# Peptides against a protein of PDB entry 3PUK, part 43

Target 1, 227 residues: chain A of PDB entry 3PUK
Amino acid sequence: ERGLKSVVWRKIKTAVFDDCRKEGEWKIMLLDEFTTKLLSSCCKMTDLLEEGITVIENIYKNREPVRQMKALYFISPTPKSVDCFLRDFGSKSEKKYKAAYIYFTDFCPDSLFNKIKASCSKSIRRCKEINISFIPQESQVYTLDVPDAFYYCYSPDPSNASRKEVVMEAMAEQIVTVCATLDENPGVRYKSKPLDNASKLAQLVEKKLEDYYKIDEKGLIKGKTQS

## One batch from the design tools (peptide)

Design b1_p22_1_s1 (made by RFdiffusion4, then SolubleMPNN; from b1_p22_1, 9 letters changed)
Fold by OpenDDE base, seed 3:
Structure b1_p22_1_s1 (fold): chain B 227 residues (1-227), chain A 22 residues (1-22)
Amino acid sequence: as target 1 above (227 residues)
Amino acid sequence: SEVEKRKKQRKEIEELEKKNAE
């Protein structure tokens, strides 16, 4: 397959599956709502089987223990998903799986990370962030997952200013994940409008892109390119 | 800075992973 979907799949394959690969080992994979949509958009079940996944489970549902198998958690760094993980490993007597490989779709907030360390640290074999917070649709089209984005961005009510800022931050972060996935550092373009929302968003994206590349361990400094 | 914060977390994770690998 060509386009953004194939790029996303390749990124997941290298960042997640290749990262935790062990010859002859099968894992149970736990997904949340976002990662279910993400994987469904860019791969098939047969692809996951080839990567050593025996079964996919919903992290939100009650599951029977499979204590002899390691679990691969591909989840968003949200309180809901993290709480479900904590339930799987929080009790010594009730560990559902042998060990955990955790791959977050974005940076895990320290508050959540601290909870994981406090209760489940011994069960963690791997904990890594991958920067994919979007759903690929077409070759160069993606969907941002930002609740109420339209409402707050276009609200003329000053009382929504704080919410608008939060939404714009979330959008900017997700756009950066697209750039990171594509290995691009584009010059941000926008259409000027009276509300200047596009300009503000562009500034946030540029700032976050700068931060991303500063954090990137590969140390790749890329100049701005036109996209 | 946020950059330093994230780098710090990555370091902590790396240490944790090393500990659990032993």
Scores: peptide ipSAE 0.534, ipTM 0.924, DockQ to the pose 0.756
Fold by OpenDDE base, seed 2:
Structure b1_p22_1_s1 (fold): chain B 227 residues (1-227), chain A 22 residues (1-22)
Amino acid sequence: as target 1 above (227 residues)
Amino acid sequence: SEVEKRKKQRKEIEELEKKNAE
């Protein structure tokens, strides 16, 4: 299938499940709000069972310890999700699981990463970003997960200027994840005047795409793709 | 740069994973 959903699933399967797969081993998978939506959009529970997931837990909920099992955290690099992870492994006496495999949907900020290192470093078997920060809806349709993006970008209130910049950065990053998932390096096109929202977003996307390929593990640099 | 920061973090993760490997 050429649909975006299938592409996303294949990416998750390869980058997450195949990466941490161990024969005969079952894992508990912890999801947050975004990754719950993400997985529900592109797979079924039966698919997850085939990948060695015995049960899915909500990271935000209080959970009973299963100390003999390893946990797969597929979460967003947010303070809320990271804090929940830290609660699971932050205390030696209160470790909920045997070990952790962490897969972030995007680059984990150094501030959050440092917190993880400081308190839970010994419990981490794997920590990787997979760069999927969107929800596939249709064959080539996706939804960005940036709260109040429209409000801040088009707000006439100057007090929202700082938030607008943050939103633009987040949107640009998510667009890059779509491109990376599709293995595309598009030429960014927009119809706008210089220094408007569309122009700024386009510039951010171009910059982030360049940065992405510079740090690509495969060392592949792709030219601009027309689509 | 952002690129340098990300590369540095990846290196740190790799070292951590190596240390914790069974």
Scores: peptide ipSAE 0.544, ipTM 0.927, DockQ to the pose 0.724
Fold by OpenDDE base, seed 1:
Parts: sequence; C-alpha cells; structure tokens
Structure b1_p22_1_s1 (fold): chain B 227 residues (1-227), chain A 22 residues (1-22)
Amino acid sequence: as target 1 above (227 residues)
Amino acid sequence: SEVEKRKKQRKEIEELEKKNAE
C-alpha cells in the first residue's frame, strides 16, 4: 500500500534524522545535487523542520560560518562533495560548524574516506552510509541517475568499453540500493550470453546484492524473494 | 574482497566515532 516515496522517506527518517537527533538541538543540513533531488522527491520543508533541521544549504556554495550549530551532511560519496566538506572542516580557522554528522548515500571509497580521516577526523560525530542512490517517482517506479547510460551501453565503438563497464557498475549499484531500501533480496534471472548487456547487468546486480547482505548491519542474510 | 574492505571501514568509523563522542 505504501508508495516508494513513503518508503524512502521512512528510511531517511530512521537512518539519518533519528540517528543524530538530540532534544532541543537544531542542525544545518548540507545537501549536494543528488540528495537535493532525493529529498525533494519524498518530503517537504515542514517535514525537515519536524526532524530538527533549521535550514538546508547547498554544499557547493560558499557559506558563512555558523560555528555554534552542528551540521548534518547528507551527501553522495563523490570527490566534489567530499572536497566541499573538507573545506568546511579542513582547518581550525575555516571550520564553519561546531561538528559534522555525515550520511553518505552509498559506500564511501577508501581513497575519499582516508582523505576525510586525515584532515578532519576530530570534527566527525557520525559517519554512515544509508544506501539510497535512486529517485522515487511513483509507488513502484524509480529513476536511475547514470549519465549517458544509453550511449555507452549501446555504443559499437570498442573505445567505449571501459566507460560502458563504469556505467553498468553504477546502474547495478543503484538497483541494489532500491532493493536495500525496500528490504528485498530479489532472485536475479538471466540468460547467459557473453555479449548480452542485460545478462551482464544482472550478474553485477546479483554479485552486489550478495555483498550487501553479507555486510548487512542486522547481520541477517535474507533468502531470495520473488521480484 | 569488497566485503572485507567495507567491514574494515565500518570498524574504523566506529573507532573514530567513539573517540569523538560527547
């Protein structure tokens, strides 16, 4: 009965807002391009106010320091977003907020994580991934955010092979985040064809799902469900 | 493995959060 938007909001509420909630405390929330779209798709500003967010700011913009307030970073684990975070906390003189709660939409690569750890570890109160890398549209419809996916997947040019792989990996990862959000472990079926893009994507999804449930915070490996 | 890598990072995060706990 519940639409995908409601499920996504519930996930964000429990995994992010409830996780860092403190009575009487207001936070500034920093968003990037993707998380702006994500929140806009499943909540209103009034909902965020109820969760203790006073204002939302774009992480890419220059912002004035509000040193008495803690900041909630809900961002994607990209070099651009991470670099903006590092500018906020990279030096004592440039510290814009009291402390940081970081929630990534996906697993943060070690290269980026190490950079964060090396420069601003003392400012971090929380760092967690929530595994939502899709935009909900309707009850069972979501949008993948993979630029040029069609171009690279169907390109006959061999020079695009490496780019095709990157695109397929990104698509597979986002599909897995949908499954994780819905708390589902779908059985993946495909016909094995060496050059079939659909079969390759299915294999990637299956592998990533297996990996996800192996590291599930609940420590539970779910059986495959019909999807 | 990717699984091991992610588990390791989570452990490091936990340690970091513990050190910075109010």
Scores: peptide ipSAE 0.548, ipTM 0.928, DockQ to the pose 0.718
Fold by OpenDDE base, seed 4:
Structure b1_p22_1_s1 (fold): chain B 227 residues (1-227), chain A 22 residues (1-22)
Amino acid sequence: as target 1 above (227 residues)
Amino acid sequence: SEVEKRKKQRKEIEELEKKNAE
Protein backbone atom coordinates (compact mmCIF):
# COMPACT_ATOMS: atom_id res chain seq x y z
CA GLU B 1 0.00 0.00 0.00
CA ARG B 2 1.06 3.56 -0.70
CA GLY B 3 0.75 5.30 2.60
CA LEU B 4 3.49 7.85 2.12
CA LYS B 5 2.06 9.05 -1.18
CA SER B 6 -1.24 9.71 0.49
CA VAL B 7 0.43 11.58 3.29
CA VAL B 8 2.39 13.71 0.86
CA TRP B 9 -0.68 14.50 -1.18
CA ARG B 10 -2.60 15.42 1.92
CA LYS B 11 0.22 17.69 2.96
CA ILE B 12 0.31 19.42 -0.40
CA LYS B 13 -3.45 19.75 -0.47
CA THR B 14 -3.50 21.37 2.92
CA ALA B 15 -0.37 23.45 2.71
CA VAL B 16 -0.70 24.64 -0.87
CA PHE B 17 -4.12 24.28 -2.39
CA ASP B 18 -6.24 24.91 0.66
CA ASP B 19 -3.98 27.76 1.63
CA CYS B 20 -4.64 29.76 -1.51
CA ARG B 21 -8.04 28.48 -2.51
CA LYS B 22 -10.72 30.94 -3.44
CA GLU B 23 -14.20 29.93 -4.38
CA GLY B 24 -14.71 29.83 -8.11
CA GLU B 25 -11.16 30.84 -8.83
CA TRP B 26 -8.89 28.90 -11.13
CA LYS B 27 -5.15 29.21 -11.15
CA ILE B 28 -2.33 28.30 -13.42
CA MET B 29 0.22 26.18 -11.66
CA LEU B 30 3.89 26.47 -12.47
CA LEU B 31 6.12 23.53 -11.71
CA ASP B 32 9.81 22.88 -11.95
CA GLU B 33 11.59 19.61 -12.46
CA PHE B 34 11.38 18.46 -8.88
CA THR B 35 7.79 19.43 -8.21
CA THR B 36 6.72 17.84 -11.47
CA LYS B 37 8.13 14.59 -10.21
CA LEU B 38 6.68 15.15 -6.79
CA LEU B 39 3.14 15.76 -7.95
CA SER B 40 3.34 12.99 -10.50
CA SER B 41 4.23 10.62 -7.72
CA CYS B 42 1.25 11.37 -5.53
CA CYS B 43 -1.61 12.74 -7.61
CA LYS B 44 -3.34 12.82 -10.97
CA MET B 45 -4.32 15.69 -13.16
CA THR B 46 -7.91 15.19 -12.11
CA ASP B 47 -6.87 15.77 -8.53
CA LEU B 48 -5.31 19.07 -9.49
CA LEU B 49 -8.42 20.12 -11.35
CA GLU B 50 -10.41 19.50 -8.23
CA GLU B 51 -8.06 21.81 -6.40
CA GLY B 52 -8.72 24.66 -8.80
CA ILE B 53 -5.82 24.23 -11.17
CA THR B 54 -6.81 24.80 -14.76
CA VAL B 55 -3.47 24.02 -16.31
CA ILE B 56 0.02 23.15 -15.26
CA GLU B 57 2.99 24.75 -16.93
CA ASN B 58 6.69 24.12 -16.84
CA ILE B 59 8.38 27.12 -15.29
CA TYR B 60 11.49 26.61 -17.40
CA LYS B 61 9.66 26.93 -20.69
CA ASN B 62 8.49 29.99 -22.51
CA ARG B 63 4.85 30.53 -21.78
CA GLU B 64 2.19 32.80 -23.14
CA PRO B 65 0.90 35.40 -20.75
CA VAL B 66 -2.43 34.79 -19.10
CA ARG B 67 -2.67 38.10 -17.38
CA GLN B 68 -6.16 37.69 -16.03
CA MET B 69 -5.25 34.60 -14.03
CA LYS B 70 -3.28 34.18 -10.87
CA ALA B 71 -0.40 31.78 -10.85
CA LEU B 72 0.50 29.22 -8.26
CA TYR B 73 4.20 28.57 -8.24
CA PHE B 74 5.03 25.28 -6.64
CA ILE B 75 8.76 25.21 -7.08
CA SER B 76 12.05 24.47 -5.44
CA PRO B 77 14.04 27.38 -4.05
CA THR B 78 16.78 27.13 -6.66
CA PRO B 79 18.41 29.88 -8.67
CA LYS B 80 17.01 28.43 -11.86
CA SER B 81 13.41 28.26 -10.70
CA VAL B 82 13.58 31.61 -8.98
CA ASP B 83 15.06 33.23 -12.06
CA CYS B 84 12.19 31.90 -14.11
CA PHE B 85 9.76 33.36 -11.63
CA LEU B 86 11.57 36.67 -11.78
CA ARG B 87 11.22 36.72 -15.54
CA ASP B 88 7.50 36.26 -15.18
CA PHE B 89 7.06 39.24 -12.87
CA GLY B 90 10.23 41.29 -13.09
CA SER B 91 8.72 43.93 -15.32
CA LYS B 92 5.26 45.40 -15.21
CA SER B 93 4.99 45.19 -18.94
CA GLU B 94 6.13 41.61 -18.92
CA LYS B 95 3.99 40.22 -16.16
CA LYS B 96 2.65 36.94 -17.36
CA TYR B 97 0.03 36.51 -14.68
CA LYS B 98 -2.16 38.62 -12.44
CA ALA B 99 -0.39 37.66 -9.23
CA ALA B 100 1.72 34.94 -7.73
CA TYR B 101 1.30 32.47 -4.95
CA ILE B 102 4.66 30.93 -4.25
CA TYR B 103 5.11 27.69 -2.42
CA PHE B 104 8.65 26.52 -2.05
CA THR B 105 9.51 22.92 -1.37
CA ASP B 106 12.09 24.09 1.13
CA PHE B 107 13.30 27.22 2.84
CA CYS B 108 14.22 29.86 0.32
CA PRO B 109 17.74 31.19 0.86
CA ASP B 110 17.90 34.85 1.72
CA SER B 111 19.93 35.58 -1.37
CA LEU B 112 17.14 34.34 -3.59
CA PHE B 113 14.43 35.81 -1.45
CA ASN B 114 16.07 39.20 -1.60
CA LYS B 115 16.09 39.03 -5.37
CA ILE B 116 12.39 38.28 -5.34
CA LYS B 117 11.67 41.19 -3.03
CA ALA B 118 13.71 43.58 -5.08
CA SER B 119 11.88 42.97 -8.32
CA CYS B 120 8.60 41.18 -7.72
CA SER B 121 7.38 42.10 -4.26
CA LYS B 122 4.15 43.69 -5.43
CA SER B 123 3.10 40.59 -7.31
CA ILE B 124 3.34 38.20 -4.39
CA ARG B 125 0.13 37.24 -2.67
CA ARG B 126 1.61 34.36 -0.77
CA CYS B 127 5.06 32.99 -0.17
CA LYS B 128 5.55 29.92 1.94
CA GLU B 129 7.71 26.87 2.26
CA ILE B 130 6.05 23.50 2.64
CA ASN B 131 9.19 21.49 3.34
CA ILE B 132 8.88 18.53 1.01
CA SER B 133 12.19 17.74 -0.61
CA PHE B 134 11.68 14.08 -1.39
CA ILE B 135 9.77 11.86 -3.77
CA PRO B 136 7.40 9.38 -2.19
CA GLN B 137 7.53 5.79 -3.31
CA GLU B 138 5.62 2.69 -2.35
CA SER B 139 4.43 2.49 1.23
CA GLN B 140 6.81 4.37 3.49
CA VAL B 141 9.65 4.60 1.03
CA TYR B 142 11.04 7.85 -0.30
CA THR B 143 13.82 8.92 -2.60
CA LEU B 144 16.33 11.59 -1.77
CA ASP B 145 17.50 13.85 -4.54
CA VAL B 146 21.14 14.29 -3.69
CA PRO B 147 23.56 13.93 -6.56
CA ASP B 148 26.34 11.44 -6.07
CA ALA B 149 25.46 10.91 -2.45
CA PHE B 150 26.78 7.40 -2.36
CA TYR B 151 29.97 8.28 -4.12
CA TYR B 152 30.95 11.11 -1.85
CA CYS B 153 29.78 9.60 1.41
CA TYR B 154 31.71 6.42 0.92
CA SER B 155 34.71 7.80 -0.90
CA PRO B 156 37.95 7.27 0.93
CA ASP B 157 39.51 10.11 -1.01
CA PRO B 158 40.29 13.01 1.31
CA SER B 159 39.80 15.42 -1.55
CA ASN B 160 36.09 14.69 -1.39
CA ALA B 161 35.78 15.66 2.26
CA SER B 162 34.26 19.06 1.63
CA ARG B 163 31.87 17.71 -0.94
CA LYS B 164 30.87 14.95 1.42
CA GLU B 165 29.85 17.51 3.99
CA VAL B 166 27.70 19.31 1.46
CA VAL B 167 26.06 16.08 0.44
CA MET B 168 25.41 15.06 4.00
CA GLU B 169 23.90 18.44 4.71
CA ALA B 170 21.55 18.07 1.79
CA MET B 171 20.61 14.56 2.81
CA ALA B 172 19.92 15.64 6.33
CA GLU B 173 17.70 18.44 5.12
CA GLN B 174 15.68 16.14 2.94
CA ILE B 175 15.29 13.58 5.70
CA VAL B 176 13.91 16.31 7.89
CA THR B 177 11.33 17.12 5.25
CA VAL B 178 10.17 13.52 5.38
CA CYS B 179 9.82 13.73 9.11
CA ALA B 180 7.99 17.00 8.88
CA THR B 181 5.63 15.61 6.30
CA LEU B 182 4.91 12.59 8.43
CA ASP B 183 4.72 14.74 11.52
CA GLU B 184 7.30 12.59 13.20
CA ASN B 185 10.40 13.29 15.19
CA PRO B 186 12.28 10.05 15.07
CA GLY B 187 15.00 8.94 17.32
CA VAL B 188 17.82 8.59 14.88
CA ARG B 189 19.45 5.20 14.93
CA TYR B 190 22.56 4.18 13.11
CA LYS B 191 25.27 1.61 12.99
CA SER B 192 28.78 2.85 13.21
CA LYS B 193 30.81 2.31 10.09
CA PRO B 194 34.19 3.34 8.85
CA LEU B 195 34.59 7.09 8.37
CA ASP B 196 31.81 7.67 10.89
CA ASN B 197 29.54 9.02 8.18
CA ALA B 198 26.43 7.54 9.71
CA SER B 199 27.09 9.24 12.99
CA LYS B 200 27.72 12.56 11.35
CA LEU B 201 24.59 12.31 9.27
CA ALA B 202 22.57 11.38 12.32
CA GLN B 203 23.85 14.41 14.14
CA LEU B 204 22.96 16.65 11.25
CA VAL B 205 19.47 15.20 11.06
CA GLU B 206 18.92 15.66 14.75
CA LYS B 207 20.10 19.23 14.63
CA LYS B 208 17.94 20.08 11.68
CA LEU B 209 14.93 18.43 13.24
CA GLU B 210 15.37 20.51 16.30
CA ASP B 211 15.64 23.63 14.23
CA TYR B 212 12.56 22.73 12.25
CA TYR B 213 10.38 22.32 15.28
CA LYS B 214 11.71 25.50 16.80
CA ILE B 215 10.48 27.45 13.82
CA ASP B 216 7.30 25.49 13.40
CA GLU B 217 4.42 27.90 13.10
CA LYS B 218 2.31 25.68 15.24
CA GLY B 219 4.82 25.87 18.02
CA LEU B 220 4.72 22.16 18.46
CA ILE B 221 7.77 20.31 19.56
CA LYS B 222 7.41 16.59 19.39
CA GLY B 223 9.43 14.19 21.39
CA LYS B 224 11.52 11.52 19.81
CA THR B 225 9.68 8.50 18.55
CA GLN B 226 11.03 5.03 18.14
CA SER B 227 11.31 3.87 14.60
CA SER A 1 21.27 31.32 13.98
CA GLU A 2 19.41 29.44 11.30
CA VAL A 3 16.28 29.55 13.41
CA GLU A 4 16.46 33.28 13.79
CA LYS A 5 17.14 33.71 10.12
CA ARG A 6 14.09 31.74 9.13
CA LYS A 7 11.86 33.47 11.62
CA LYS A 8 13.00 36.80 10.33
CA GLN A 9 12.21 35.85 6.78
CA ARG A 10 8.77 34.63 7.74
CA LYS A 11 7.98 37.89 9.42
CA GLU A 12 9.11 39.77 6.39
CA ILE A 13 6.95 37.63 4.16
CA GLU A 14 3.96 38.17 6.39
CA GLU A 15 4.41 41.89 6.14
CA LEU A 16 4.73 41.68 2.40
CA GLU A 17 1.63 39.55 2.10
CA LYS A 18 -0.32 41.92 4.28
CA LYS A 19 0.72 44.82 2.12
CA ASN A 20 -0.32 43.04 -1.04
CA ALA A 21 -3.57 41.68 0.30
CA GLU A 22 -6.68 42.48 -1.66
Scores: peptide ipSAE 0.546, ipTM 0.927, DockQ to the pose 0.744

Design b1_p22_1_s2 (made by RFdiffusion4, then SolubleMPNN; from b1_p22_1, 8 letters changed)
Fold by OpenDDE base, seed 3:
Structure b1_p22_1_s2 (fold): chain B 227 residues (1-227), chain A 22 residues (1-22)
Amino acid sequence: as target 1 above (227 residues)
Amino acid sequence: SEVEKRKKQRKEIEELEKKNEE
């Protein structure tokens, strides 16, 4: 049985590399902090070379233009990553690459998407959401990328209620990406004694799972499974 | 609806991709 890492790699290979592959074409791949961790967790540089990636660059760093090559952006849908992308293609005279293939790890907010459309729509050959927002660790074990989750979830301060909700929402979304990647619709189980956080999170996950399957292009609606 | 919003966005992306392939 191949672990979660293998499943994640297979998903990325199919959803990203196979999607933009052209015979004989090499691309520069741009990564952000999250996707660097993600790829590092499930593949090697040799694997990326086999997929037609010549070099990997950090999107946050200043880079020299390579105007003859197309760029593959595998990034999170954050203002920081999007702003870096816009710097690469926002100016007609200062385009760093020939064209862009963009793959977001999660849903891109309309505000960011509209900003991209307004400034560099002509440079975009692909723009997709692949729905992988977690780091695989071991078989059936993963890490959520939600900053300060512990602090806000367990804070007794009512002033943190809004932030707690944001954290819970982010956690729920990432859990759904795991389920989507594994093609599972699990019955959410939780243990909660002192706080209702686990119950609230479970409810959010269930709701988001329902929404995910409603918009799934494959049109597959799966019932809840025991896990 | 969040579902409808996401569907709309996907459609817009597809249209953009088609336009740039021409």
Scores: peptide ipSAE 0.224, ipTM 0.806, DockQ to the pose 0.730
Fold by OpenDDE base, seed 2:
Formats: structure tokens, sequence, C-alpha cells
Structure b1_p22_1_s2 (fold): chain B 227 residues (1-227), chain A 22 residues (1-22)
């Protein structure tokens, strides 16, 4: 009876909202395209109000400064989202908010993280990765957010080989986030096809799962389960 | 390794957060 939506919401609540909660404090929350979809899939505005969010803003849009309020950035670790954050707190511009709490949906690349440290380090109160890079639909159904995944994975054009690999890695990472969210370490199953994409993806998932549990703060080591 | 990179990054974040709390 455990719906994936409820599990995702619970994880966001504990990993994000509870982590930065201060009694009596309201925050502005900044979302990007992915996190807008994510939250829309698993919560209501009333839920966010209960978590101390007064207003939601789109990180990509021009926003008026609210210098007396702290901002909660729940965003994907993309150049676009990070650049928008940097504009809000960068040394070249006046700070839009009092301070920033940053929660990335996945691993933030070193290049992006270094940019953040260099420009906005003093404004950051929290910076964490919560490892949710999927959209829940039904109890056991989710969607991956990998642009053009189908096209690149099944394209016969050799020129797409490099992009295909990037896409496969992104897909694998998102699948791992599902497993992590559900606290599962599944045995990956696939059907072989001529392009062998499924096999490659399975190998990537397996490797990333192993890595995830090695990094896990709780030191959880789980064996593979049948699924 | 990827694991080592992630561990290093986490440590850096924690240090940054600690500095800003002071």
Amino acid sequence: as target 1 above (227 residues)
Amino acid sequence: SEVEKRKKQRKEIEELEKKNEE
C-alpha cells in the first residue's frame, strides 16, 4: 500500500524541510523545471505551507529581492539552475535573499560546486544532495527526466555515441535514486536487444548502486534483492 | 574514484557549512 508518491514526499520532508526548519521562520522556495514537476507530483501547496514555505518562485524567472527572507533552493544540479542561483548571491550583484539553503536532487558536479564555493560561499547555510531524480506517477511507476533519451539510445547514427553514453549514465543514476528512495538494492533484470542498451544500462545501475551504498552516511550495506 | 570524489565533496560542503555557522 506504500505509494511511491508518499515515499517521495516523506523523503523530501525529512531531507529538505526538516533539515532547514527553524521555528517561526518562513522561507521562499526556489524551484526549477524538474523540482516543480517533482513537488507537483507528490504534494500540494498546503503541504508546503505547513513546512514553512510562504511562496514558491521559479528560479529561471526574474524575481524581486526579498532581502529579509532566507531562500530554500530545491533544484537540479544543472548549469542553468546553478547559474540562476549564482545570480541571486554572486559578488557581482546584490543578494536577493538573506541566505541560501541549497538542496540538489542529485550529485552536483565538481565544476558547478566549485563555482558556488567561489562566488557564494558566505551565503550558504546548507548545501546537500537528496538523491531524488525521478517523478513518481503511481505506486510503483516513475518517469525519468533524461532529455532525448529514446532518440539517442536507439539512434543508429554513430555520431550520437558519446551523447548516448551520457544519457545512459544519467538514466542509471536516476534509477539508483529510485532504489535509494525505496531503500532497495534490486537485482537488475533486462532483456537483450541488438543494441545491447539494456545490458549496458544494467551494468551502470549495478555499479552506481554499489557506489551509493559505499558513500551512504548510514553505512547501510544491502545485498541484492530479487525484484 | 567516483566514491572518493563524492566523499571529498561532502567534506568540503560540511566545512563550508561549519564556517558559515560561526
Scores: peptide ipSAE 0.207, ipTM 0.796, DockQ to the pose 0.768
Fold by OpenDDE base, seed 4:
Structure b1_p22_1_s2 (fold): chain B 227 residues (1-227), chain A 22 residues (1-22)
Amino acid sequence: as target 1 above (227 residues)
Amino acid sequence: SEVEKRKKQRKEIEELEKKNEE
């Protein structure tokens, strides 16, 4: 009934918690808006405790330093979240935590990564992308976090064409993260619409899937499967 | 390409992690 949630949790457990696990060590976990929703959708606090998380904190809020503890940042690769991280480690005197493990929900743009590298490199123990940019709802249902997606995609107004493209790009990227999480390369099917939005989205998804598998560390290229 | 950018970034991250290894 909730198969996708289990898959997502397993992915997070493997990619994040197991990756930075140290026996007997507790970490503070920093979450942003998206990852708060994500974890809330697929786990409970007891699960996090079992993974060595003592407390979860909102990265956007002012927090007291806990300098003796390492921090696990599970955040989206956004300027806002990254800026908050930078504030935590930007200066030696202001370091809030002992060290940082950073796990991004998606690819971190070079501009943001360069900022991190320039100012906080010494504090970073891990920095990885786990490619989960969706919220699981049901067994095979997920929610995309793309603002105004419906409005722009279905707008007949030509003035929205540029925005529609941006939205579709974002949607395609998030769909790829679903596929990556499920370890599938689906044969994308769509119903034609007058505006051909579905076709365009499908093309974007296919392209991004190809790109994903090309950069996969395992070099795994999977054949298309029926979705 | 996007692929190349991602590969490059991954390498940089790996190098950084190696440098900061405890």
Scores: peptide ipSAE 0.221, ipTM 0.806, DockQ to the pose 0.755
Fold by OpenDDE base, seed 1:
Structure b1_p22_1_s2 (fold): chain B 227 residues (1-227), chain A 22 residues (1-22)
Amino acid sequence: as target 1 above (227 residues)
Amino acid sequence: SEVEKRKKQRKEIEELEKKNEE
């Protein structure tokens, strides 16, 4: 039984490493906090070396320029990670790397994408979204990375209602990335009870799954898998 | 729609990639 870790690694290998692979070329890979955890959960440094990665660097840290090498950015679509990328390529005279291959773990908002296009479009060789926003733990277990999820979801304070919705949306998006990675369209079942957080989350997941499969023209609309 | 926005973004990325290969 190929565990979830193996599935995630195969997805990253195909969607990221095979997509930008050039014979005899080594790249520097830039990771953020989330993608560091993600890769650490499903591969070893030896695996990355086999894929043409010479060194891994943290995108948040100050790094010395390596102008002769291309950089592979595997990052989350957050303002923090995008700002760090923009600093690497923002000045024409002081680019840290030769060129950039960018792979986002999820949909990049238009505001962030527009900033990238405006400042460093000429440096970008690839820009893709791979839709992996979860950490595999065990063969069938994954961890959601939603900060303060418990605090907002279980808060009785009505003032936190808007924050609760944002958290639930983030959770729903991460669940959808699991389904996308596994190439499954699970039938989402929920009991329609008023004020049931689980029901609301299920509805968000269902809606986002529908949207995902409408966008993925290459994916055979797999019928609802009866879990 | 969110779907339309994502499709548009993909097209823009593809155009950018083509320009940088020339």
Scores: peptide ipSAE 0.242, ipTM 0.822, DockQ to the pose 0.761

Design b1_p22_1_s3 (made by RFdiffusion4, then SolubleMPNN; from b1_p22_1, 8 letters changed)
Fold by OpenDDE base, seed 5:
Structure b1_p22_1_s3 (fold): chain B 227 residues (1-227), chain A 22 residues (1-22)
Amino acid sequence: as target 1 above (227 residues)
Amino acid sequence: SEVEKRKERLEEIKKLEEENEK
């Protein structure tokens, strides 16, 4: 009941399902690879049914139109997922669904957001960034989804410097989402290493935490807690 | 700043949603 999985589910329920809930209305939910794993880690299909989800579909796959139903997109703000969304609503052809509720797991880059605005803005009933980009594995354990994080962070090749920065930014952002989900502002601690990767990451986390809580849903900046 | 950027995004989203409800 107090585990991270429960906290994650509560966050999703509040930020996504409660946000778009209408009595008696069923929605089709579109998931990508990340959100499939995320929901699988913290809920059951029966839970989703209780939240008004009739069917779960993979956004990457070709799907038959269900034009009378609204679609709930719970997806990561990636080019691949956004492109699939655009195929559903951005074409001159008939839209696959009646309307779209879009919930991104993280901040959607301007480039992707602008594409959405330019092609299918009229189909969007809701668009929200809920900031949940981690997978709960155990009660207090989670994993980050940052491809090649280890390789780039520990690469001695200077040519990977730019990629290393991108990876660290992504990791820091995901850590912040965990903290936000747990409703805490932790004091960042790290062990120094020769490459100073831990220190750099910690600095990024601290900066992003400050930024997040300045504009969080509670409008309050919490004091640092021991983490 | 990132804060300012996010505020701007929220405003854009709000406008978009309001327009679609009209």
Scores: peptide ipSAE 0.468, ipTM 0.905, DockQ to the pose 0.730
Fold by OpenDDE base, seed 2:
Structure b1_p22_1_s3 (fold): chain B 227 residues (1-227), chain A 22 residues (1-22)
Amino acid sequence: as target 1 above (227 residues)
Amino acid sequence: SEVEKRKERLEEIKKLEEENEK
């Protein structure tokens, strides 16, 4: 199957489930808002059961401890999600689970990573940053998860300039994740607008693509391809 | 550079995981 949903699922299966799989072991999986949508878009509960997931929990909700089971955190690298993780394994509170496998959907900022390292390092069996920060809709259609992207990018208010830059950076990162998932290094095309947002975004994407393929998981360097 | 930062992160993660395996 050539659909984006299938490709995304295959990527998650390989990068997350296969990476932490232990024969005969069941895990509790913790999801946040984004990863809930992501998995819902490309798999079924039966698929997750086959991957050794017995229960899915919302990371934002109060949960009862299951101290005998290991937890698989598939979450976005956001302050909210990380804070919830810290509550589960922080030194100031009793651990909710036996150990943690953490998979971030994107690069985790130093500030958040340092917090995790400082308080929960001993509980982490695996920590990996994977590049899947989009929701597949159709075969070649995806949705970016960037809050208020439209508002900030197209706002004429100069006070939004800093936030606009952050949003564009996030958008560029997510576009790169799509390309990485599809194993493509496309030449970026865009239609110029008065605000020149498309041009700026295209430049960011090209730069990030170059950086990504310099240090990809397989150590491969790919030239630009047609898209 | 961004590439260097990511390499450093990977090394840090590796060290963290190795420490917990002991």
Scores: peptide ipSAE 0.472, ipTM 0.906, DockQ to the pose 0.690
Fold by OpenDDE base, seed 3:
Structure b1_p22_1_s3 (fold): chain B 227 residues (1-227), chain A 22 residues (1-22)
Amino acid sequence: as target 1 above (227 residues)
Amino acid sequence: SEVEKRKERLEEIKKLEEENEK
């Protein structure tokens, strides 16, 4: 068995499905592009059925209302996904489902969160940020969902400096989510290069790891270990 | 700080969920 995939599935099961489970209740689950890939990488449809999911739907597509059922939104905190959610619950006459359970794969920006609160707060039974923003692969290998990372990190154009920082921040955050999922605080190692991108990224990761464990709900602070 | 910001978010979410449970 591929260890990382099992760990990711266990995390999703605990953080999402167990969190909103009600005896005898079935839910419709809404996924976006990233979470579709994520779930496909670590589970099967039969696994989702066991967790009380009757059907999965693409949040981007037009869907018929099922007003008697609650919906589980497992989505990325992006404007596109949030806008689709708002279309489902933003209008009283157009509510597609009975209520919403929202699980974001990462921290939801204030702008998006406030937009949700302003339009459909009463429809939300649960809202949680679970911090899983990577796709597991074989063994301890994973892929990051950071568009154009290579282009901006290696760009010699000074005009891309701000974008480079955004990309590196996103990468660092996703690496931390891996560590959080594995419940470890690694000593960050890197190979230095002339551009010092690896060093900067390592520093960002270390800082974010420190912040994560400070706010850990379990109250656990771990020392750095070899990774 | 980022830590404080995240704590505030959690409290805000908790309040929202509690209101909808009524």
Scores: peptide ipSAE 0.473, ipTM 0.905, DockQ to the pose 0.667
Fold by OpenDDE base, seed 4:
Structure b1_p22_1_s3 (fold): chain B 227 residues (1-227), chain A 22 residues (1-22)
Amino acid sequence: as target 1 above (227 residues)
Amino acid sequence: SEVEKRKERLEEIKKLEEENEK
């Protein structure tokens, strides 16, 4: 059983595909490195076809224009992915697609968002941040996309303290996305370790959860649940 | 705050989408 995969797929289906669905319309979907892994982990190509996706393209690759079709960008809010999007719709180049539906896996930084607004605002039919920044593995198991997380969190070297903070921040953010996906505000539990990393992470998660649920999509602030 | 920033972003997106629908 892979319950979390099903939950993640359901979230993507409702937040992305249902959100931009138009009867009889097919879209080209653009993916980056992370979202390729994400979708591969929780769906099949046949599932995407059912959702009106005719073809999947890698956003990093050179692609031929399909000007009569709208494009669904399901990407991470990174400079690389955003730059690729800008190349597709920027004023300095011919538009590759008819219009864009953009769904970010996380909050898009102001710097990147402003670049999009400045260059491609007229091409955007939809823009949404859906907050899915993890890869489901097994039922109730997921993988965080935080480079070198283990190394820095468990490093006894004091020189890595700053890096550890950055990593923990990133981990906390991604854990919150899991909670958001599951629509739960968990009571965070942890096991203490000599370096007290678990406690610090738990505190960060708790803080971020509080912030997230203050602006829940449904305007509902949820209490802590058993986790 | 992060909350305020996110609220502001949502408003910006809303405006952007509304403008493109006109």
Scores: peptide ipSAE 0.473, ipTM 0.906, DockQ to the pose 0.712

